# Peptides against a protein of PDB entry 2AKA, part 20

Target 1, 299 residues: chain A of PDB entry 2AKA
Amino acid sequence: MEDLIPLVNRLQDAFSAIGQNADLDLPQIAVVGGQSAGKSSVLENFVGRDFLPRGSGIVTRRPLVLQLVNSTTEYAEFLHCKGKKFTDFEEVRLEIEAETDRVTGTNKGISPVPINLRVYSPHVLNLTLVDLPGMTKVPVGDQPPDIEFQIRDMLMQFVTKENCLILAVSPANSDLANSDALKIAKEVDPQGQRTIGVITKLDLMDEGTDARDVLENKLLPLRRGYIGVVNRSQKDIDGKKDITAALAAERKFFLSHPSYRHLADRMGTPYLQKVLNQQLTNHIRDTLPGLRNKLQSQL

## One batch from the design tools (peptide; made by RFdiffusion4, then SolubleMPNN)

Design b1_p10_5_s2 (from b1_p10_5, 3 letters changed)
Fold by OpenDDE base, seed 4:
Structure b1_p10_5_s2 (fold): chain B 299 residues (1-299), chain A 10 residues (1-10)
Amino acid sequence: as target 1 above (299 residues)
Amino acid sequence: RKDEILSILD
């Protein structure tokens, strides 16, 4: 069993097909973060394509099981429409939006039922992530007043599971002590055993400040550490700036920054992808010996 | 289906 991530992908697909979703304790990485924390940008940077819903407020309203598979070809496929290969990633975005609306309606509500999206690409490492709705406090549109708690409850269905790793995405230009992602991670993982920290918006920090202590794992220690990334600005996203160019700029940022240059080889999106691939692979390996028995009790 | 799913782990 050398291809452990594809193995778990098969399990995820199989369970989704039989209606088993949020109640499974599969080895997986759940992505958590406040709204506008840069979560979507991180995921898009992995793929090198714009394909996630964007906008103000809650954009992700269903869990998105994002299965990245290294391949010689580039296309996406949804579990709910097998056989349809998407090569235009704008169409992928539209399908996510349509499928979300189909289940949640037009009131911008949320649903715990995942969307399963597989992306084949020569530019990705094998990696599966579960993207979760961004934490928010303010209802928008026709959302119920308790939408904050609905989102929180949904997140808790994933992050409380023993085999769930947590990718906590926090913006550096906000007080990290008040990070929604790190707060929820600390609540369910108080010893920091399951949490991987991602620090975004390092380029937007106030002049004279830096997140060096956080990135060096000295401020809020996590066993699995922190990785800083620099995403495209909103202007760059709106202007359709090439992600490849953005990744080059990210590398330059870390190399040229006095506070981060010594960490540059352990920062940035490409390094994050590598680390997540390794972390997930190792985690699956550690979990597999007991997984059969656990799954038998859950089915 | 349960057995089929579990066979993935074999």
Scores: peptide ipSAE 0.316, ipTM 0.903, DockQ to the pose 0.885
Fold by OpenDDE base, seed 2:
Structure b1_p10_5_s2 (fold): chain B 299 residues (1-299), chain A 10 residues (1-10)
Amino acid sequence: as target 1 above (299 residues)
Amino acid sequence: RKDEILSILD
């Protein structure tokens, strides 16, 4: 079957239109990770544009259903404002922020109601991800003291679903044993069947330390394995360093690193995008035979 | 709308 991801996109849009958002067990990939783990950077690298909210603390405060669609044109569309084509990705960022604030208010609260964003681009593979708020332990600003648990509860609404794959994003420059992403994934997927590990910040590891064992799937085995990536530094992001150049630097990093050279062809953002496209497609194919009956019972 | 949604899978 062709175009399975677009098929699920149509289902997602249809369910959103009728007010059934997060309660359906659609085949999807939920992105989880601690604050500053590099989730937004990974997504932006897929698109090749800066378009996600940035800042300190909790940046993503609503689930973002990001639907990437390969196209000859480049533009974005929101489900909540159909017919408006965004070609300036700064405006996309602003719309995400505005739509988030519209629902959550100015107190930096969270809402489980998704924002549906579709990005058409010649630079992407078909891929749908649900970007979730970053896990945190410390409230910032006017956030409620229980914000940590609110975030966790929101994440659980997605990751507990049987058909939800989990993209667990962990920074390499932190103790992976304490990874928020891997912890929550282990809680809901103890056998590591639904989890894909992403290791960011490999370039920021201490000298003499590497994540080879993790990337080789030897330390904390996941059926779907691990993929390492190197994102732009915060300075580079602030300076709006070209993502294409950053991707080239990422490739160079893996090729030149003694610990990762042998893995270089199975690392990096472009490879991650390809793997996610394939895994999601296959997952949809495996889920579809029972999906109709399941949806009939849920609608 | 239920039938319409399910028709996506046809």
Scores: peptide ipSAE 0.349, ipTM 0.913, DockQ to the pose 0.888
Fold by OpenDDE base, seed 5:
Structure b1_p10_5_s2 (fold): chain B 299 residues (1-299), chain A 10 residues (1-10)
Amino acid sequence: as target 1 above (299 residues)
Amino acid sequence: RKDEILSILD
């Protein structure tokens, strides 16, 4: 049997090639989170490279279909420029920005048309994620006044689909009960069947507080549970701290923290990547029997 | 193209 994740990748590419938008109910994982929730850092940690646009405001303005493929070589390819292999991930970042601006213009607007990016690497597990724009409340620059709702409407096109899993990214140093990611997940998945919780910024919580109850799935239960991660700080990013070193520091953080030590083997970026690979694979397997008929009716 | 896409699942 063919690998299931690459099979879905071919479907995603084929639909993008014919201009299909988010209306198709493919088995996929949509990544949702507020701006500055640490979403980009999580994705970059999977790849082990800096390649996503950064900024204080809205960064992702188009859906990014990020297809990670385990390979003996390391390079990236865009669907919109087939045949070009990117080995410099700075060039990958620039291409994302250029392709985004080509469609949205310079007004920091959004578009529902996805960018398809495939990354081959010996350091990744097969994993496909749809990175969505970060939820925001305040327009910046020359964004339209209703940008918040435009983003929400875009997200809803993905997360309302039955075959869409939701990777809800929430920062621990904010009120988790009021997390934008968890709110939207609860709205479309009230029983918590399709949602995987990621808790970032655990290292930035106030002294004397912890997210143990959340990580133990006792506060806002999700069937698929929560995984805590520790990303590089902005200082570390600016200082060009190596992601490999950051992953080691993350492991040390969980092992040494009194509230998280007992969970350490079920925390961290490597564990998250493994869990997502397994859950996506299983989810595709479960949905494949009915997928042909569903796709035929949706095309 | 629809048939080509569906053939991916064959």
Scores: peptide ipSAE 0.318, ipTM 0.902, DockQ to the pose 0.898
Fold by OpenDDE base, seed 3:
Structure b1_p10_5_s2 (fold): chain B 299 residues (1-299), chain A 10 residues (1-10)
Amino acid sequence: as target 1 above (299 residues)
Amino acid sequence: RKDEILSILD
């Protein structure tokens, strides 16, 4: 079978249509990380558009099944509004916010019900990610005091599944030993078999420090390794800095940094996208045998 | 619906 990722996309859509959320063990990648770890920026960099909600505290409040599909055209579609093609990615952002608020209300609560978003673009590789709410310790607004645990429970519904790969997003400018992403990954994947590490904010590390040992997979080894990325700053995002320019700056950063120059060809957002495409494709191929029987028993 | 979903894997 040649189109493995699209096959899983069809399964995801079908299960969403019948209200099956995280109960089925589909081969997929769940994105986990603390608030402000840079998850949204990574996803937007794949698309090359600003389309995800932004703000303080919890931004993603429902799982977002983001299905990237390589195409000659550029547009987005939501499963909940079939037939509507979005060509303005600002409208995509607004739709995510509206659909989130429709289910959760205005209290910044969360819901485990996914939003399914498909993006067609000439700038993407076929790739599906499940973006999950950022882990937090502090409730904001009128959130319940147990919001931290609500988020954790939601994440666990995905990451505990055997066929779920984990994209663990951690900022380099924080102690990785305290990374929420790596902690939860270690809990459910103690041998580091299903976890791909992403290290963000490498450009924001203190002078005289680097994450070389982490990126070389020497500090906290993962079978699938680590990939470093440099995202736009919040100032750049607010200023609508072009993502293409940011990607060029990212490349320059790795090439010019004494600690990362030797790793430069295995770092950065474009490389991450390629690796994830390959990893997901291979993972689907490996899990397809017997999947029909497994799904039959679960439905 | 179950059969329809499973047919995706055929």
Scores: peptide ipSAE 0.344, ipTM 0.910, DockQ to the pose 0.813

Design b1_p10_5_s3 (from b1_p10_5, 3 letters changed)
Fold by OpenDDE base, seed 5:
Structure b1_p10_5_s3 (fold): chain B 299 residues (1-299), chain A 10 residues (1-10)
Amino acid sequence: as target 1 above (299 residues)
Amino acid sequence: RKQEILSILD
């Protein structure tokens, strides 16, 4: 049997080629989170490379369909420039920025038109995510005054779809009960059936506090649960700490922390990858028959 | 083009 995730990748590419926006209810995982929630770091940790735009404001301004494919080789390809293989991930970052600016201009606005990026790597599991712009409150630069609502409207185009799973990324060093990611997830998924919680910045919590209750799925229950991760700090990034070392440090963090050691085998980036791969695969298997029938009825 | 997309699911 053909791999289901690559099959959906072909569907995504085909729909993008014909100019379809988020109108089709494809089985997918949409990544949502507030600005600076650690969303980009989670995605980069999956790849093991620095390749996403960074900044203090909105960096993701178009949906990024990130297709990870396990392969013996390592390179990236964009749908908008077929045939060009990127082996330097700095060039990948630059291409994302250039392609974003080409559509949105220099005003730091947003566009609902996706960028399709496929990364082949021996270090990844098959996994496709749709990275969405970070939720924000305050416009910066030349952004329109209603940028907050533009972003929310864009997110809603994805997360309201029945076949969309939601990867809600929330920082632990902020009020989780008031998390933008969890709020929007609760709005469109009140019963917590489609939402996977990711808790970042566990290492940045105030001394004497922890997120054990959240990670144990006891505070804001999600059917698919929560997974804690520890990303590189800005200091680590500036110090050129590689992702491999960061993943080792993450493992050490969970094993050595009194509040999390009992959960350590169900925490961390590698475990998150496995869970997402499995959940996405199963989700595709469950939804493809219905999708096929729907498409056939529209002919 | 929809037919082409459906062929992916075959």
Scores: peptide ipSAE 0.284, ipTM 0.887, DockQ to the pose 0.795
Fold by OpenDDE base, seed 1:
Structure b1_p10_5_s3 (fold): chain B 299 residues (1-299), chain A 10 residues (1-10)
Amino acid sequence: as target 1 above (299 residues)
Amino acid sequence: RKQEILSILD
């Protein structure tokens, strides 16, 4: 079993087809964070394309099983429309929005039914992530008043699973103690065994402040540590700054910053992608024997 | 379906 991540991809697709979703304890990485924490930008940076819904409110309203597959070609495909290859990533975004609306309706509600998206690209490592709705306290638009709890319940269905790793995305320009991502991670992973911290918005911190202690794993220790990233600003996104240039700027940011230069080789989106690939691969290897036994007994 | 899923792990 050389390709463990693709193997789990097939399992995810198969379980999705039979309506088995969050009740499964597949080895996976769930992405959690507050609204506007930078989750979408991190995922898009992996692909190098703009393809996720954007907005000020809850944009991810269904779990998105994002399966990145290293390939010589670049295209995307959805499990719900097999055989259709998307080469225009704007169309990918539109399909996500359409498929979300189809299930949730027009009230911008949420659904626990995943969207399975596979992206083939020469620019990615094999990596599967489950993007979850951003945690919020304030309903927007026509959202139900209990939307906060609906989101939390949905997240808990994933992150409470023992084989679920948690990619906790927290913005650096907010107090880490108030991080929605780290709070939920601490609730379900009190010993910090399954949580990988991602610190975004390091470039937006107040002058004279830094997240060095966090990134050095000294403030709120996680077994799997923290990785800082710098995403495109909203202005950059609106201005269509390409992700390649943004990644170069990210590297420059860490190298030139007095507080982070010594960590630069262990920071940034490319490093995060490598770490996640390795962590997921190893995690799958460790969990598959047990998973097989569970499947044999429960299905 | 169970057998199909299990076969993925083979």
Scores: peptide ipSAE 0.283, ipTM 0.887, DockQ to the pose 0.809
Fold by OpenDDE base, seed 4:
Structure b1_p10_5_s3 (fold): chain B 299 residues (1-299), chain A 10 residues (1-10)
Amino acid sequence: as target 1 above (299 residues)
Amino acid sequence: RKQEILSILD
């Protein structure tokens, strides 16, 4: 019971193996955000590797259960191909794409069946996230015209669960009042009890504008607060800019910005990882007794 | 199977 996140990982894997993913309200963090909100970049920054599909339009088309495990070694494993250790994270990306296409076909459709990916790394804290498809209104390729609603329905399967925390990823360079992530979070969590706000693209805000009020939890209050991050630019990603260097630049950004300097120690990707680790651990501790009772009653 | 899963929580 000392390692609560690994414990839940075992539960997730076990339920996935028996096709019982939807039957139990497992303590988890669902990542939600509009397309291009910066979700994938945040997750990659945690790992320190480029390993998620990228591109225009819908990228994540299946839930990705991302299990980060602190380890002396660095490799990835998929639940659907146990025993294969991936050390090349480009191969991890390709496997995600292949496994997605295997189930959804080539029409860029979506599936609610999760991909379970575990990443062992000395550079991560124990943390499990469920990355969900980005909210969109425009179908691409051979997607059905109601793809927006299909995505929304999929997200609702996760975020409506009482034991689901919501990592709402919103770009600062857009009107936060119209954030898809914050809207859906407000819909299912009107009191802001289960939602953690992540504000991306702070470096892309118009000159003379800042998100200080949001980050200080004064504009759209969440009990669990907001954390600002600065991700690599698309140019930097395409140019394979080192994530370690990007994290250093992120730190410099907050320290040097007049509006954010006073918040710098409570901002950035490393702080976000720490907070999420703590939040998830505490959440698991709070929910495990009820989970055990529910499982017992289902025997 | 559910019993096995429950044992994870023991």
Scores: peptide ipSAE 0.305, ipTM 0.892, DockQ to the pose 0.711
Fold by OpenDDE base, seed 3:
Structure b1_p10_5_s3 (fold): chain B 299 residues (1-299), chain A 10 residues (1-10)
Amino acid sequence: as target 1 above (299 residues)
Amino acid sequence: RKQEILSILD
């Protein structure tokens, strides 16, 4: 098997069509993190486009199966509207919002039913991620008071699966010991075998502090390690700062920072994308035989 | 349905 990630994409689409949601233990990467941890920015940086819902509080309210496919052309497709090619990524964002609202209503509630989005682009590596709602403790709007636990329960449906890798996104400008992402990862992956750490907001740390020990995997060790990234600021996003320029600034940040210079070649969004592509490919290779056998036994 | 899914893995 050469195209393992596309193969899993087909499986994901097939399972979504029959409403299995998170019931099957597919080899996949689930993205977890607190609200405002920088998850959306990381995903948009992979694509090089603004296409995810933004706002205060909860933005992702349904799982988003984001399937990135390297291609000579650039367009997006949704599983729920087959045959429609989106070339305007603003329309992609609007479709996500509309489809979310169609299922959840306007009360800012959540649903465990995934949205399947495939993006073809010359700027991406083959990579599939499941973006999950950001963990929160404070209900907004007319959300139920137990929204925190609803989100947690939804996340647990994914991250408890043995074949699920966890992309734990944590901001550096907050106490890592209080990271929602790492906390939930530790609960379901106590030995740190399935978790990849992403540290965002390294550029927003207090003067005189750094996350070197974390990035060197010395503070809270994960087998798969940590990768630091620098995302656009909210001001830059609102100002529609070019993602390409932001990626260049990210590279410059790591190269010029005394604490991170020695790690620069193993940091940043492009490196993260490469690592995730490799990790996912290898993970699929290791897990698919078992999945096939399981399915065969259930005939 | 499971048979159809298995065919994807062939």
Scores: peptide ipSAE 0.316, ipTM 0.896, DockQ to the pose 0.731

Design b1_p10_6_s1 (from b1_p10_6, 3 letters changed)
Fold by OpenDDE base, seed 4:
Structure b1_p10_6_s1 (fold): chain B 299 residues (1-299), chain A 10 residues (1-10)
Amino acid sequence: as target 1 above (299 residues)
Amino acid sequence: ILEKVDEILS
């Protein structure tokens, strides 16, 4: 098997068709983080397009299975509307919002039913991520008062699975000891075997402070380590700053920063993409024999 | 569906 990620994509599609009633623990990467942790920006930087819902509060309200596929062409497809090719990524964003609202209604509720989105692009490596709702404490709109726990329960359905890797997205400009992402990861992965740390907002840290110890894996060690990234500022996003330009600025940030210069080649969004591709591929290779055996026992 | 999954894994 040469293309393991596409293979698992086909499995994901098949499981989605039956509402994931089959008891198989598919190898996957679940993306977790608090609201405003920079999770959406990380994913958009992978694609190089603005395509995720934005706003205050809970923007992701259904799991988004994001399948990135390297291709000579650029377009997106949803599993719920097969055959329709989206080339305008604003339309992709609108479809995510519409599909979310169709299931959850307009009360800003959540649903555990995934949206399956495949993006073909020459700018991506093969990579599949499950984007999960951001952890929150404050209900908005018509959300129930226990929305925090509903979100946590939804996340736990993914991150407790043995074959689920956890992409824990934490902002550097907040106390990392209080990171929602790292807390939930530590709860379900106490030895740090399944967790990949992403540190965002390194450019927004207080003057005289840095996250060097975290990025060097010295503060809260993870077997799979930490990768720092610099996303577009909200001002840049509102101003429609090009992601390509933002990636160049990110590279410049790490190269020019006294605390991070020595780590620059192991930081940034492009490196994160590469690492995730490799880790997911290896993870699939390690888990697939067990999955095959489990499947055969159920046939 | 299990047959389809088996086909994919084969």
Scores: peptide ipSAE 0.058, ipTM 0.771, DockQ to the pose 0.647
Fold by OpenDDE base, seed 3:
Structure b1_p10_6_s1 (fold): chain B 299 residues (1-299), chain A 10 residues (1-10)
Amino acid sequence: as target 1 above (299 residues)
Amino acid sequence: ILEKVDEILS
């Protein structure tokens, strides 16, 4: 039997081609978080490339099925343009923007139709994530006044599924009790069985404060726990700071911080990627037999 | 499409 994650990738591609993504309970990880919570940076740090749209307000406006595949080569391909291999990740970003605009127009609206992007890289573990639009409270541009609820409804189509794991991304420099990510996760996963917490912006917390209790799973317990990460600043992103250097700085941050030093080996982007690979693999192993039986019974 | 799914899962 082939690797489990690539197997599910083929299922995702097949169902995406017929627009049935929302109706299937495939084993997957949905990424949720408020706008500017740091979701895009986390995903880019996995790949080690800048390739996601950036900007103010809602940047991700369609679900992005991001399929990372460990390979000796580095390139990307989209399901909607088969046969084209992207080696320039700026072109990947442009394609995401173009494909998004093709469906949503220029009004910054949203669509529930996923974009399927596969990235082959020697620097990634096999991992599939569904990046979802950031939760917002304020419409921008020509967005409808109910855009907040449109986004929430879209997210609910994914996170309510029993086989969906939830990567809840929350910034540490905001009140965690008011985290949009954790709120929606708690709504659909009240016992914290399907939720993995990611805490970003730990380097931006006020002096004299820390998120130790959160990271130790003592404040808002999740069965699958929390992982802290440090992303590049907006200035660093705009300046095209090397992601490898940023990852080194992240490691240094945890090792040198009095409140986090003891947790350092269980923190950071590389550890997060490893955990997600393992969690997804195990989750597929647990759920795929039931899914197979269900699908085969429909033949 | 179901036939393809069966092929994938086999």
Scores: peptide ipSAE 0.057, ipTM 0.773, DockQ to the pose 0.638
Fold by OpenDDE base, seed 2:
Structure b1_p10_6_s1 (fold): chain B 299 residues (1-299), chain A 10 residues (1-10)
Amino acid sequence: as target 1 above (299 residues)
Amino acid sequence: ILEKVDEILS
């Protein structure tokens, strides 16, 4: 049997071609979090490249189905641009921006129509994530005053599905009790069965404070637990700091921190990638038989 | 599309 994640990728592509979007309950991981929570940085760290739109306000304005595929080669391709291989990840970023603007216009509006991006890389594990717009309360530009609710409605199309796992990204330097990611996750997954917690910005916490209780799954327990990560700062991104160096710094951070050193082997971006690959694979294994039967019964 | 799905799932 072929790898389960690529199999689901082919299903995703097929259903996207016919405009099913979020109507199909495919096993997948939806990424949720407030604006500036660090979602884009987490995804870029998986790839080891800068390729996602950046800026203030709402950056992701369409769902981005990010299909990571382990390969000996490194390139990207879009479902909407078949046959074109992107080797320059700046061009990937530009294509995301252009394709977003093509549908939403220049008013920074949102659209529920996904962009499908596949990245082949020797640095990734097979993993598919659906990056969703960051939750916000304040409209920017020409956004409608109800943009907050539009975003929430879009997110709900994904996270309410039973086969959707939720990657809830929360910054440690903000009150976790007010985490947009954990709030929406708790709303649709009250028992914490489908939610994986990611805690970013651990390096930006006030001196004398830590997120140990959260990371040990003692404060707000999730069945699938929490994983802490340290992303590059905006200064580091602007300075084009090497992601490999950033990953080394992340490892050093956890190993050297008094509150986290005992957890260091279960923290960081590489570990997160492994866990997500494993959890998604297992989730597909559990759900695909039922999905197959359902689809075949309609033939 | 159903034929394609069946092919993928086969």
Scores: peptide ipSAE 0.067, ipTM 0.787, DockQ to the pose 0.668
Fold by OpenDDE base, seed 1:
Structure b1_p10_6_s1 (fold): chain B 299 residues (1-299), chain A 10 residues (1-10)
Amino acid sequence: as target 1 above (299 residues)
Amino acid sequence: ILEKVDEILS
């Protein structure tokens, strides 16, 4: 059998080409979180490149089907411009922005039409994620007044599906009880069977506080647990701190922190990527027979 | 559509 993640990638591409009108619940991982929760940084850390739109407010305004493929070469391809290989990841960022604006216009609105991006890299494991718009409360600029609910409705189209795993990204420097990511996950996955927790901004917590209980899965338990990560600060991003260096700093952070050192081997971006690869692979294996049966019943 | 999906899954 072919590698399972690439197999599902082909299914995703096929569904995208036909407007996703097929009544199939594809095994996938949807990334959810509040605005500025660190979702984009996590994804960029997987690739080791800056390639996602950045800024305040809503930056991801269309679902981004990000297909990471381990390869000896490094380049990106979009489904909407087949045959064009991007080797400059700044151009990848610009293409995402341009393609987003082409559909949404200049009002910073959202669209449910996915962008399909495949990244080939020697630095990635095979992994597909669906990056979704960050949840927000207050419209900014000329955003529609109901933007909060538009985003939520879009997210629900993904996370309500039984075969959708949920990567819930929450910042540690905010009250976890108020996490937009965990709230929406709890709504659609009340037993915590499909949710993987990611805790960002562990390095930005107030002095004398830590997220040990959360990371040990003792406070708000999820079947699939929590993984803590440390992303580059805005200062680091502005200073063009290398992602590789940031990953080393992340490792050092966990190893040297009194509250996290015992968890260090089960924390950090590389471990998260490995876990997600395994989780997705296993999830596809578990769901694929049901998908085949459903397909056969519809033929 | 379903035929194409079947081809991929085959």
Scores: peptide ipSAE 0.048, ipTM 0.756, DockQ to the pose 0.620

